# Designs tried in a protein design run: peptides against a protein of PDB entry 8OXM. Part 172

Target 1, 371 residues: chain A of PDB entry 8OXM
Amino acid sequence: FKAEFRLAGGVNLPKIIDCVGSDGKERRQLVKGRDDLRQDAVMQQVFQMCNTLLQRNTETRKRKLTICTYKVVPLSQRSGVLEWCTGTVPIGEFLVNNEDGAHKRYRPNDFSAFQCQKKMMEVQKKSFEEKYEVFMDVCQNFQPVFRYFCMEKFLDPAIWFEKRLAYTRSVATSSIVGYILGLGDRHVQNILINEQSAELVHIDLGVAFEQGKILPTPETVPFRLTRDIVDGMGITGVEGVFRRCCEKTMEVMRNSQETLLTIVEVLLYDPLFDWTMNPLKALYLQQRPEDETELHPTLNADDQECKRNLSDIDQSFNKVAERVLMRLQEKLKGVEEGTVLSVGGQVNLLIQQAIDPKNLSRLFPGWKAWV

## One batch from the design tools (peptide; made by RFdiffusion4, then SolubleMPNN)

Design b2_p18_8_s4 (from b2_p18_8, 11 letters changed)
Fold by OpenDDE base, seed 2:
Structure b2_p18_8_s4 (fold): chain B 371 residues (1-371), chain A 18 residues (1-18)
Amino acid sequence: as target 1 above (371 residues)
Amino acid sequence: MLTRRQLETVKELEELLK
């Protein structure tokens, strides 16, 4: 390793290190402490398996439907090394950076990102009706600008069109794969965009198998399909390319039901893979920005020696795993709310759920559903 | 099983995390 490191921003202050490989190539890596990267590593393996299924199908292969993956090397239960996603930026940094974010540059008369967050924080404990009204006011005064990402990065019109298509395909593939796996915590800092490919890279995969629904503020959308995400697709929005790519991805997932169930079953019963939501993790994920200073929850794994009889923990875990497998089987059969849907019907329902302002207004304000 | 070289790399990384 090089003797010098840089700090990445954020609560855990991850260290960016440069290493020289045995091939003489320099590679940047992110070293995280106090973070369990095992879930990220497992989810990356599942994404690679989904990519293999998508590459075997002629219709998804022709469309180049893939979920972007990165290397994760867990070192301990609380440390690991991530591949640095070189040439990526968080969509939140591009959109809502306080100094030079795209919303400020292109919509200087709209509400600031801070004003939007403040308004939604003020109603966080209010009724769903009050949250919806304030969310609609925020949305009216905070118009989408993510179309400008591809316009700024790709000046050639033919390249611009190709990259916008790659973006739309990446959103579609990651949305459907993410929904099948119950991927949560899709806030604007957990989604990177590649500045060369326009493809999305989903990071921090610590909320999976619908565990976002058991958060203190439950997740109400199947994936992130907010106004800026849609604006990046251009004038057709969710219609045409996005919808067709979702349908083709869903067709492959449903036709691979047995394989996906077998893979997820092995993972859910792996004694080394804790995918369940714990109270400290739930508090960390839904902390207020003002409370960031005091609660370093040292997840001391040692204090969970609550001597619950090993039998009762195991029975409770098995019942949660069974429910996750049952829900995964329903999704792969197209069962939504007790009704069997076609691929087109299921994809349509998921799109409608993801764009519904009533669902978006109920999300935790830190998720930034107005972006 | 981690190779000896992987174990040395893990120790260097653990020291960097302190």
Scores: peptide ipSAE 0.015, ipTM 0.426, DockQ to the pose 0.030
Fold by OpenDDE base, seed 1:
Structure b2_p18_8_s4 (fold): chain B 371 residues (1-371), chain A 18 residues (1-18)
Amino acid sequence: as target 1 above (371 residues)
Amino acid sequence: MLTRRQLETVKELEELLK
C-alpha cells in the first residue's frame, strides 16, 4: 500500500488508496468505512452467477449480455475494500454536474438540476396529481441529453454505433437482472458508465430484494429507465434492441429459476448477511439535505430494552425471507399482479411501469427521476 | 447532432440487429 490516500467525495468520505500487487502493478482501491460491503459482495456473486447463465445460452451469449462486476472484499461489518472502477464516470456526474454537466452544456436554457430538485422537493408531501403536474413541467423544461455521452466519447460513426448498442444491451441486462433481484430504482451517482465500453456498472447495492418498496417514499418503478437512460439508446429508445435484450435476458432468468432460487435462498438465510432494511438505513437513503442539522443521533438509547425475544426476531426475519423468495419465484414464473405473463408480456409491463411519468413523479426527489 | 439521414441509417441498422 502507498502511504498516501485521496478522499472520494460523498458523506462517508471513502479513501482511495494505491496498492502495488505481487506482480508489481499499481492498483487503485476504494476503502469504505462506516459501510457494510457484505451486501455489495453478495450481489456481485449473484451477478457473476447470472453472467454464467447468460454465457451458457446461445442467444444471450451472441448478444454479449453481461452485468459488469467489480471486486468487493468486506473487512468488517462496517469496512471493506472495493475495486476502483477505472475509466468509469457516474451518469449523474456526466449529466448534472454543476460546472460542466451535459444538461448545462447542451440545454443551457432549460431548468438547472437544482431548480428541478427544488420544484420536486416542494411537492414531495403533496398529492400524486400535484407531483405529476410538477414532474411534467420539470420534464418539459429539462430535456434529455444522454445521447451526447456516446457522441462525445466515440467520434468514429461505426464505433459510436457499436458502443451505443453495448450501452443499450448493458441497460437491458442490468434492468432485468436488477428487477429479478429487486434492486429497484437507483440513484444517478450509483450507476457508473464505462468511458471505453459504454457499459453500466451498478455500485452501492445496499437496497435489494424490493426493500426499496418499504422506504418512507416507496419505489414505484421496477428499475431505472428515466428519460436520459432512454435517450442514451438513441432514436429507437426502448423499442428494438433494448426490448429484445430484455426479453432474451428474462428468458434465461425464467429458464434458470431453480438455480436462482437456490442461490438466493442460501444468501437470504446466511446469518452473516443482513439484507433487511432498518429504519436508520431507510432515513439515511432518503435524508433531505436540510434534515442534516437535527439528527445528531444521541445513540444513548439504552441497549437494554431491544432484547425483544430472539425467537420473535428470528420468526419475523424468516417470514420476510420466505416472502422475498415467494416474490422471486413469482417473477421467475412471470406472475405479475396475479396473472401469468409470457416473457414478452412481462417485459412489456416492466418497461411501461418504468417509463410511466405517474410512477416516476412518485419517486423520492433525491433520486432525481427527471434525469 | 446526427443528420436526418444518419438517424435513418441508425434506425435501419437497429432494425437489422433486432
Scores: peptide ipSAE 0.006, ipTM 0.305, DockQ to the pose 0.014; fails the geometry check
Fold by OpenDDE base, seed 3:
Structure b2_p18_8_s4 (fold): chain B 371 residues (1-371), chain A 18 residues (1-18)
Amino acid sequence: as target 1 above (371 residues)
Amino acid sequence: MLTRRQLETVKELEELLK
C-alpha cells in the first residue's frame, strides 16, 4: 500500500488508497468505515454466478450479456475494501449535476433538477392523483438527454453504435437479474456508467429480495427504466435490442431455477448475512435532505435487540425467508399476480410496470423518477 | 435440509469461489 490516502467526500469519509499488486500494477481501492459491506459482497458473488450461467448459454454469450461486478472485501461488520470503479461516473452526476449536468447543457429552458425535486417533495405526502399530475408536469418540462452520453464519449459512428449496443445490453441484463434478486434503491447515484465500455455498474446493493417494498415509501417499479435510461438506448427505446436481451436473460434465469433457488436459500439462512430491512436503515434511505442535521448516530443498535424473545425473532425471520424464497420461485416460474406468463409476457409486464408514470410518480422523491 | 444434489451444487460453487 502507498502511505498516502485521499478522503472521498461524504458522511463516512471513505479513504481512497492506492496499492501496488504483486504484478506491479497500481490499483485504487476505497476503504469504507462505519458501513456494512457484507451485503454488497454477497450480491457480487450472486452476480458472478449469474454471469457464469449467462456465459454457458449460447444466445446470451453471443450477445455478451453480463452484469458488471467489482471486488468487495468485508473486513468487519462496519468496514471493508471496495475495488475503485475507475473510469465510471454516476449517471446522476452526468445528467443532473448542478454546474454542468447534461440536462442543463442540452435543455437550458427546461426545469432545473432542483425545481423538479422541489415540486415532487411538495407533493410527497399528497394523494397518488396529485403526485401523478405534478410528475407529468415535471416530465413535460424536463425532457431526456442521456442519448448525449454516447455522442459525447464516442465520436466515431461505428464505435458510437457499438457502445450504445453495449449500454442497452447492460441495462437489459442488470434489469432482469436485479428483478429476479429483488434489487431496490436504484437511484441515479447508485448506478455508474463506464466511460469506456458504456456498461452500467450497480453499487450499494443494500436493498435486495424486494425489501424496497417495505420502505415507508414502497418501491413500485421492478428496476430503473426511466426516460433518460430509455433515451440512452437511442431511437428504438425499449423495443428490439433491449426487449430481446431481457427475454434471453430471463430464459437463462428461468432455466437455472434450481441453481438460483439453492444459492439464495443458503444466503437467506446464513446467520452472518443480514438482508432484512430494519427501521434505522429505512429512515436513512428515505431521509429528507433537511433532516440530515439532527440524527446523531448515537442510537446504539445493541439496546433494541435485547428485549424481543430470540424465539419470536427467529420464527419471524424464518417466515420472511420462506416468503422471499416462494416469491423467487414464482418469478423463476413466470408467476406474476397469480398468472403464469411466458418469458415474453413476463418481460413485457416488467417493462410496462417500470415505465408506467403512475408507478414512477409514487416513488420516493430522492429516487428521482423523472430522470 | 439440503438434498444430496443441493449439497453437491454448494460444493461445486464453493470450489468456484476459491
Scores: peptide ipSAE 0.000, ipTM 0.305, DockQ to the pose 0.019
Fold by OpenDDE base, seed 5:
Structure b2_p18_8_s4 (fold): chain B 371 residues (1-371), chain A 18 residues (1-18)
Amino acid sequence: as target 1 above (371 residues)
Amino acid sequence: MLTRRQLETVKELEELLK
């Protein structure tokens, strides 16, 4: 390894290191401490399997529908190495960076990212009606700008058009596969964009199998399809290319039901794979930025007194795993709210749920649903 | 089983994480 490292942003201050491989090639890597990368590694394997299914189908292969994957090497229960996604940036860094964010550059008279966040934090404990009204005010005064990503990065019109299509396809594929797997915590720092391909890379896969619904502030959307995400697709928005790519992805997932269920079943019952939401993880994910300074959780493990009988824990775990498998089977059958939908009907429902300002206004303010 | 070189790499990474 080189002796010098850079800090990546975020609470855990991951270290960017350069290493020389046995092949003499320099490679950049991200070293995370105080983080369990086993869930990320497992979810990357599931994404690779989904990519294999998508490559076997002629219609999805023709559209180049893939989820971007990265290499994860867990080293311990609290450390690991990630492949550095060279030439990627968090969508949040591009959009809402304090100094040079696209919103500030293209919309200098709109609310600042800080003003938007403050307004939504002030109503966090208020009614759904009050949250909706403030969210609509924020949205009116914070207009989408993500169309400028492709315009800045791709100056040639033919390349620009191709990259905008690659982006739209990447959003569609990751949205549908993310929905099937119940992927949560899709805030603007957990989604990277590749500056060369315009494809999305989903990181921090620690909220899966709909465990985002049991957070203190439940997740109310199936995937991130916010105004900036839609603006990056261009004039057609969610219509045309995005919708068709969602439908073709959903068709492949539904036709692969037995394979997907068998794989997820093996993972859910793997004793080395903790996918369940624990209270400490739930508190950490929805911690207020103001409270980040003092709560070093001294995990004083000394609350030993909840000797919940090991039998009751195991029975509770098995019941949660069974419910996750049942819900996965329902999704793959097109069962939504007790009704069997066609692929087009199911995709339409998911799009409507994801863009509904009532659902978006109910999300945790840290998710930044107005971006 | 990690090779001796992989174990050294893990130790160097663990020291970098301290």
Scores: peptide ipSAE 0.017, ipTM 0.422, DockQ to the pose 0.030

## One batch from the design tools (peptide; made by RFdiffusion4, then SolubleMPNN)

Design b2_p19_1_s1 (from b2_p19_1, 11 letters changed)
Fold by OpenDDE base, seed 3:
Structure b2_p19_1_s1 (fold): chain B 371 residues (1-371), chain A 19 residues (1-19)
Amino acid sequence: as target 1 above (371 residues)
Amino acid sequence: MLTNAQKATIEELERILNE
């Protein structure tokens, strides 16, 4: 390792380190402390398995449908090493950076990202009707700009077209696989875009198996398909390439039902894999930026585990795992709201749920559903 | 079982985390 490190910022003060491999190549790594990377590691393995299934199918292989993966090496329950996603940027940094974000550059007369955040925070505890009205006002005064990402990065028209296609395919693949696995917390900082490939890299995989639905503010969308995400696809939006890539991905997932169920069953019952939402994690994920100062985690995790009868914890865990497996089986059969749907019907329902401004307006303001 | 090289790498990463 090089003797120097950089801080990546944030509460856990992750360290960016450079290492020289036995091959003489320099590699940048992110070393996280006080963070459990086991869930990220497990989800990356599941994504690799999904990529294997997608590569075996001729239609998904021809479309180059893949989820971008990165290396995760968990060291302990609270530490690990991530592969640094070199040449990626958070979509939130490109779109809504305070200094030079694309919204400010291309739409200087729209609401600022701060004004949008403030308006949605003011109605956070209000009715769904009031949230919807304010969300629609924010959306009217904060117009999409993510089309400009590919236009800025890819000046050649043929390259630009190919990269926009790669982006659209990446969104489709990650959206459907993310839905099948119940991946949550898809805020604009947890989705990176590769500046060379235009493919998405999903990070911080700590909300899976629909555990986002049991947050204090439940997640109401199957994946992130917000207005900027759609704008990046260009003039066809969710129609044509995106829809077809979602359908082809869903076909492969449904046709691989037994394999996916077996894999997820092994993971859900792995005593080393804590995928369940806990109250402290829920508070952390939905904490207000203003409240970050006072929650020193003085609560020793040790004191609360001692008093629950091991048998009642185990029975409650098993019932949650069974419900997750049942819901996964339903998704892979195309069962939505008690109705069996075709692949096209299921994909259509998921797209409609993801773009519905009523669903988007109900999300936690930190998710930034207007971006 | 971790190799001695993997153990030394973990120990160095743990050192970097604790600095």
Scores: peptide ipSAE 0.021, ipTM 0.498, DockQ to the pose 0.028; fails the geometry check
Fold by OpenDDE base, seed 4:
Structure b2_p19_1_s1 (fold): chain B 371 residues (1-371), chain A 19 residues (1-19)
Amino acid sequence: as target 1 above (371 residues)
Amino acid sequence: MLTNAQKATIEELERILNE
């Protein structure tokens, strides 16, 4: 490795390192401490399988529908190495960076990102009606700007148009595959955009198999399709290219039911893959920005007290795994709320759920559903 | 089973994490 490292931003202070491979090529890597990369590694393998299914189908292959993947090497339960996604930026950094964020640049008279967060945090424990009203006020005074990403990066109109289509296809593919895998809503820092391809890279895959629904503030959307995500698609929004790409992705997923069930079954029963939501992980994912200071890592969770009957734990785990598999089977059959839907009907329902301001207003304010 | 080269790489990465 080179002796110099750079800090990447974030709570866990990941280190960017350069290494020379045995092939003499320099490779940039992100080394994370205090983070379990096993789930990321597993989810990247599932994405590769989904990409294989999408590449086999003529309609999805012609549309170049893929999920962007990165290499993950877990080193321990608390450390690992990631491929550095060179030429990517978090969409949250582009949109809501304190100094140079697109919202501040294009909408200087709108609410600040801090004002929006404060308003939504004040109503976090309030009724759904109060949350909805404040969310609508925030949305009115914080207008989407993500259309400017492609306009800034791609000055040629023909290139701009192609890159906006690439973005829209990437959102569609990741949304549908993310729904099938139960990734839920994605924090704006955990969605990278490639500055050259306009494709999305989903990172930090610590919530899967609908485990976001059992958080203290449960997820209410099937995937992130917030106003800025939609704004990046241009004037047609979710209509036309996005909808058609969702439908074609869903067709491939539904037609690959047996393969997807078999893969997910193997993963759910892998003793090395802890996908279940634990209370500590749930607290960490929904911490308040004010609570970041006090978690000294001194919770030696004494592994001792969870010696409750191994039989009851194993039965409880198996019941959760079975429920996840049953829900996955329902999704792949187009069963939503006890009704069998066509691909178009299912995709329509998911889009409507994802863009519904009533659902968005109920999300954890830390995940910034107004962005 | 990790190769000796993989072990040395892990140890170096662990060192980099702890610096």
Scores: peptide ipSAE 0.024, ipTM 0.538, DockQ to the pose 0.030
Fold by OpenDDE base, seed 5:
Structure b2_p19_1_s1 (fold): chain B 371 residues (1-371), chain A 19 residues (1-19)
Amino acid sequence: as target 1 above (371 residues)
Amino acid sequence: MLTNAQKATIEELERILNE
């Protein structure tokens, strides 16, 4: 390995390392410490299966609908190597980097990313009404700029148009697949963009099967469809290409119900795959940036006293797994809030839920719903 | 079973993670 490393953004400070392979080729790798990459590896396999289903369908194949995948190599129970997606950047680094972020470059008179975060943190424990009003003020003074990503990276107009289309398709595919699998924690550091393809790469897949809804601040959106995400699509926003790609992805997922249920059932009952939200993980995901310095919990697991009978734990696990499977089956039938929807109706509901400023204002401030 | 070269690579990665 080279002696120099770069920090990737995020709480776990993953290290970007350069290594020389046995073939003499230099490769970048992302090394995560203190993280269980088994969940990421399993979710990547599920994404590959979804891609196989999308490639079999003529309409989704014609649109090149795919969710980007990466190789995960678990090294230990607490460490692993991710294939660094060479030529990817976190959308948060491009948008809200303190030095040279796109918001600062294109909107120098808007609120800083720090001012936006501070305002939303001040209302974190307030009413939903107070959160909504402050979120609307933040949004008014922090205008989207993600359209400039494709304009900076792709100077040729024909290439620019093709890449903006690839981006829009990638957002649509990952949004619908992510919704079906109940993927959470979609903050701006957990979504990478490929600087060559303009496709999104979703990382840190540790919140799945709607476990984001049981966080201390529950997730209120089905996927990330914030103002910058929409701005990257260009003038049509969520209409036209995005909506049609969501509908075609949802159609393939619904028509593959038996296959998807069978796969997810095997995974949910795999004793090596811990997908359940534990209280410590929940606290960690929603820690305040100010508290990151001191809480090295020496989790001396010496609170052995909650010998919850192994039988009660297993019964509780099985009941949660059954509920997840039931909810997955409902999604694949188009059942939303007790009503059966068409593919177009279901996709429309999900888009409306994802862009609703009332839902966005209720998210944990670390999710940065104003970006 | 991991080879000795794979073990040494893991130990080096663990060192890099803890620095």
Scores: peptide ipSAE 0.023, ipTM 0.492, DockQ to the pose 0.033
Fold by OpenDDE base, seed 1:
Structure b2_p19_1_s1 (fold): chain B 371 residues (1-371), chain A 19 residues (1-19)
Amino acid sequence: as target 1 above (371 residues)
Amino acid sequence: MLTNAQKATIEELERILNE
């Protein structure tokens, strides 16, 4: 390893290191402490399997439908190494950076990202009606700009068109695979876009199997399909290419039900893989910026030996795992709200749920559903 | 089983995390 490291920023201060491999090649890596990368590693393996299924099908292979993956090496329960996603930027960094974000550059008279966040935090504990009204006011005064990503990066019109299609296909594939695996809504910093391919890379996969529904503010969307995500598709929005790519991805997932269930079953019962949501993780994922001052870890974890009988913990875990498997089986059968839907009907329902301003207005304000 | 080279790499990464 090189003796020097850089900080990537954020609360956990991940270290960017450069190393020389046994092949003599220099590689950049992200070393993360105080984080369990086992879930990320497992989810990358599941994505690789989904990619194998998508490559076997002629219709998805012709459309080049793939979910982007990166290398993860967990070292301990609290440390690991990530592949540095070279040539990627967080969509949140491109859109809402305080200095040079695309919203500030293209919409200088709109609300600032800070004003939008403040307005939505003020109504966080209010009624759904009040949340919806303020969300609509925020959306009116914070217009989408993500179309400009491809326009800035790809000046040739033919290249621009191909890259916008690559983006739209990547959103479709990741949305449907993410829905099947229960990734839910994704924070704008946890979605990277590749500046060369226009494909998305989903990072920090700490919420899976619909565990976002048991957060203090439950998720209300099947995947992130916010106004900026849609604006990046161009004038057709969710219609045409996006819808067709969702349908073709869903067809492959539903036709691969037995394989997907078998794999997820093995993972859910792996004693080394803790996918369950704990209260500390839930608080961390929905922490308010204002609450950073008081969470001094009072090291008074009193060893209250909650001698919860090992039998009762194991029975509770098994019941949660069984419920996750049953819900996964329902999704793969097209069962939504007790009704069996066609692939087109299921995809349509998911798109409508994901773009509904009523669902978006109910999300945790920290995840910025107006972006 | 990890090779001795893989163990040494893990120990070096753990050192980098603790610095």
Scores: peptide ipSAE 0.023, ipTM 0.497, DockQ to the pose 0.029

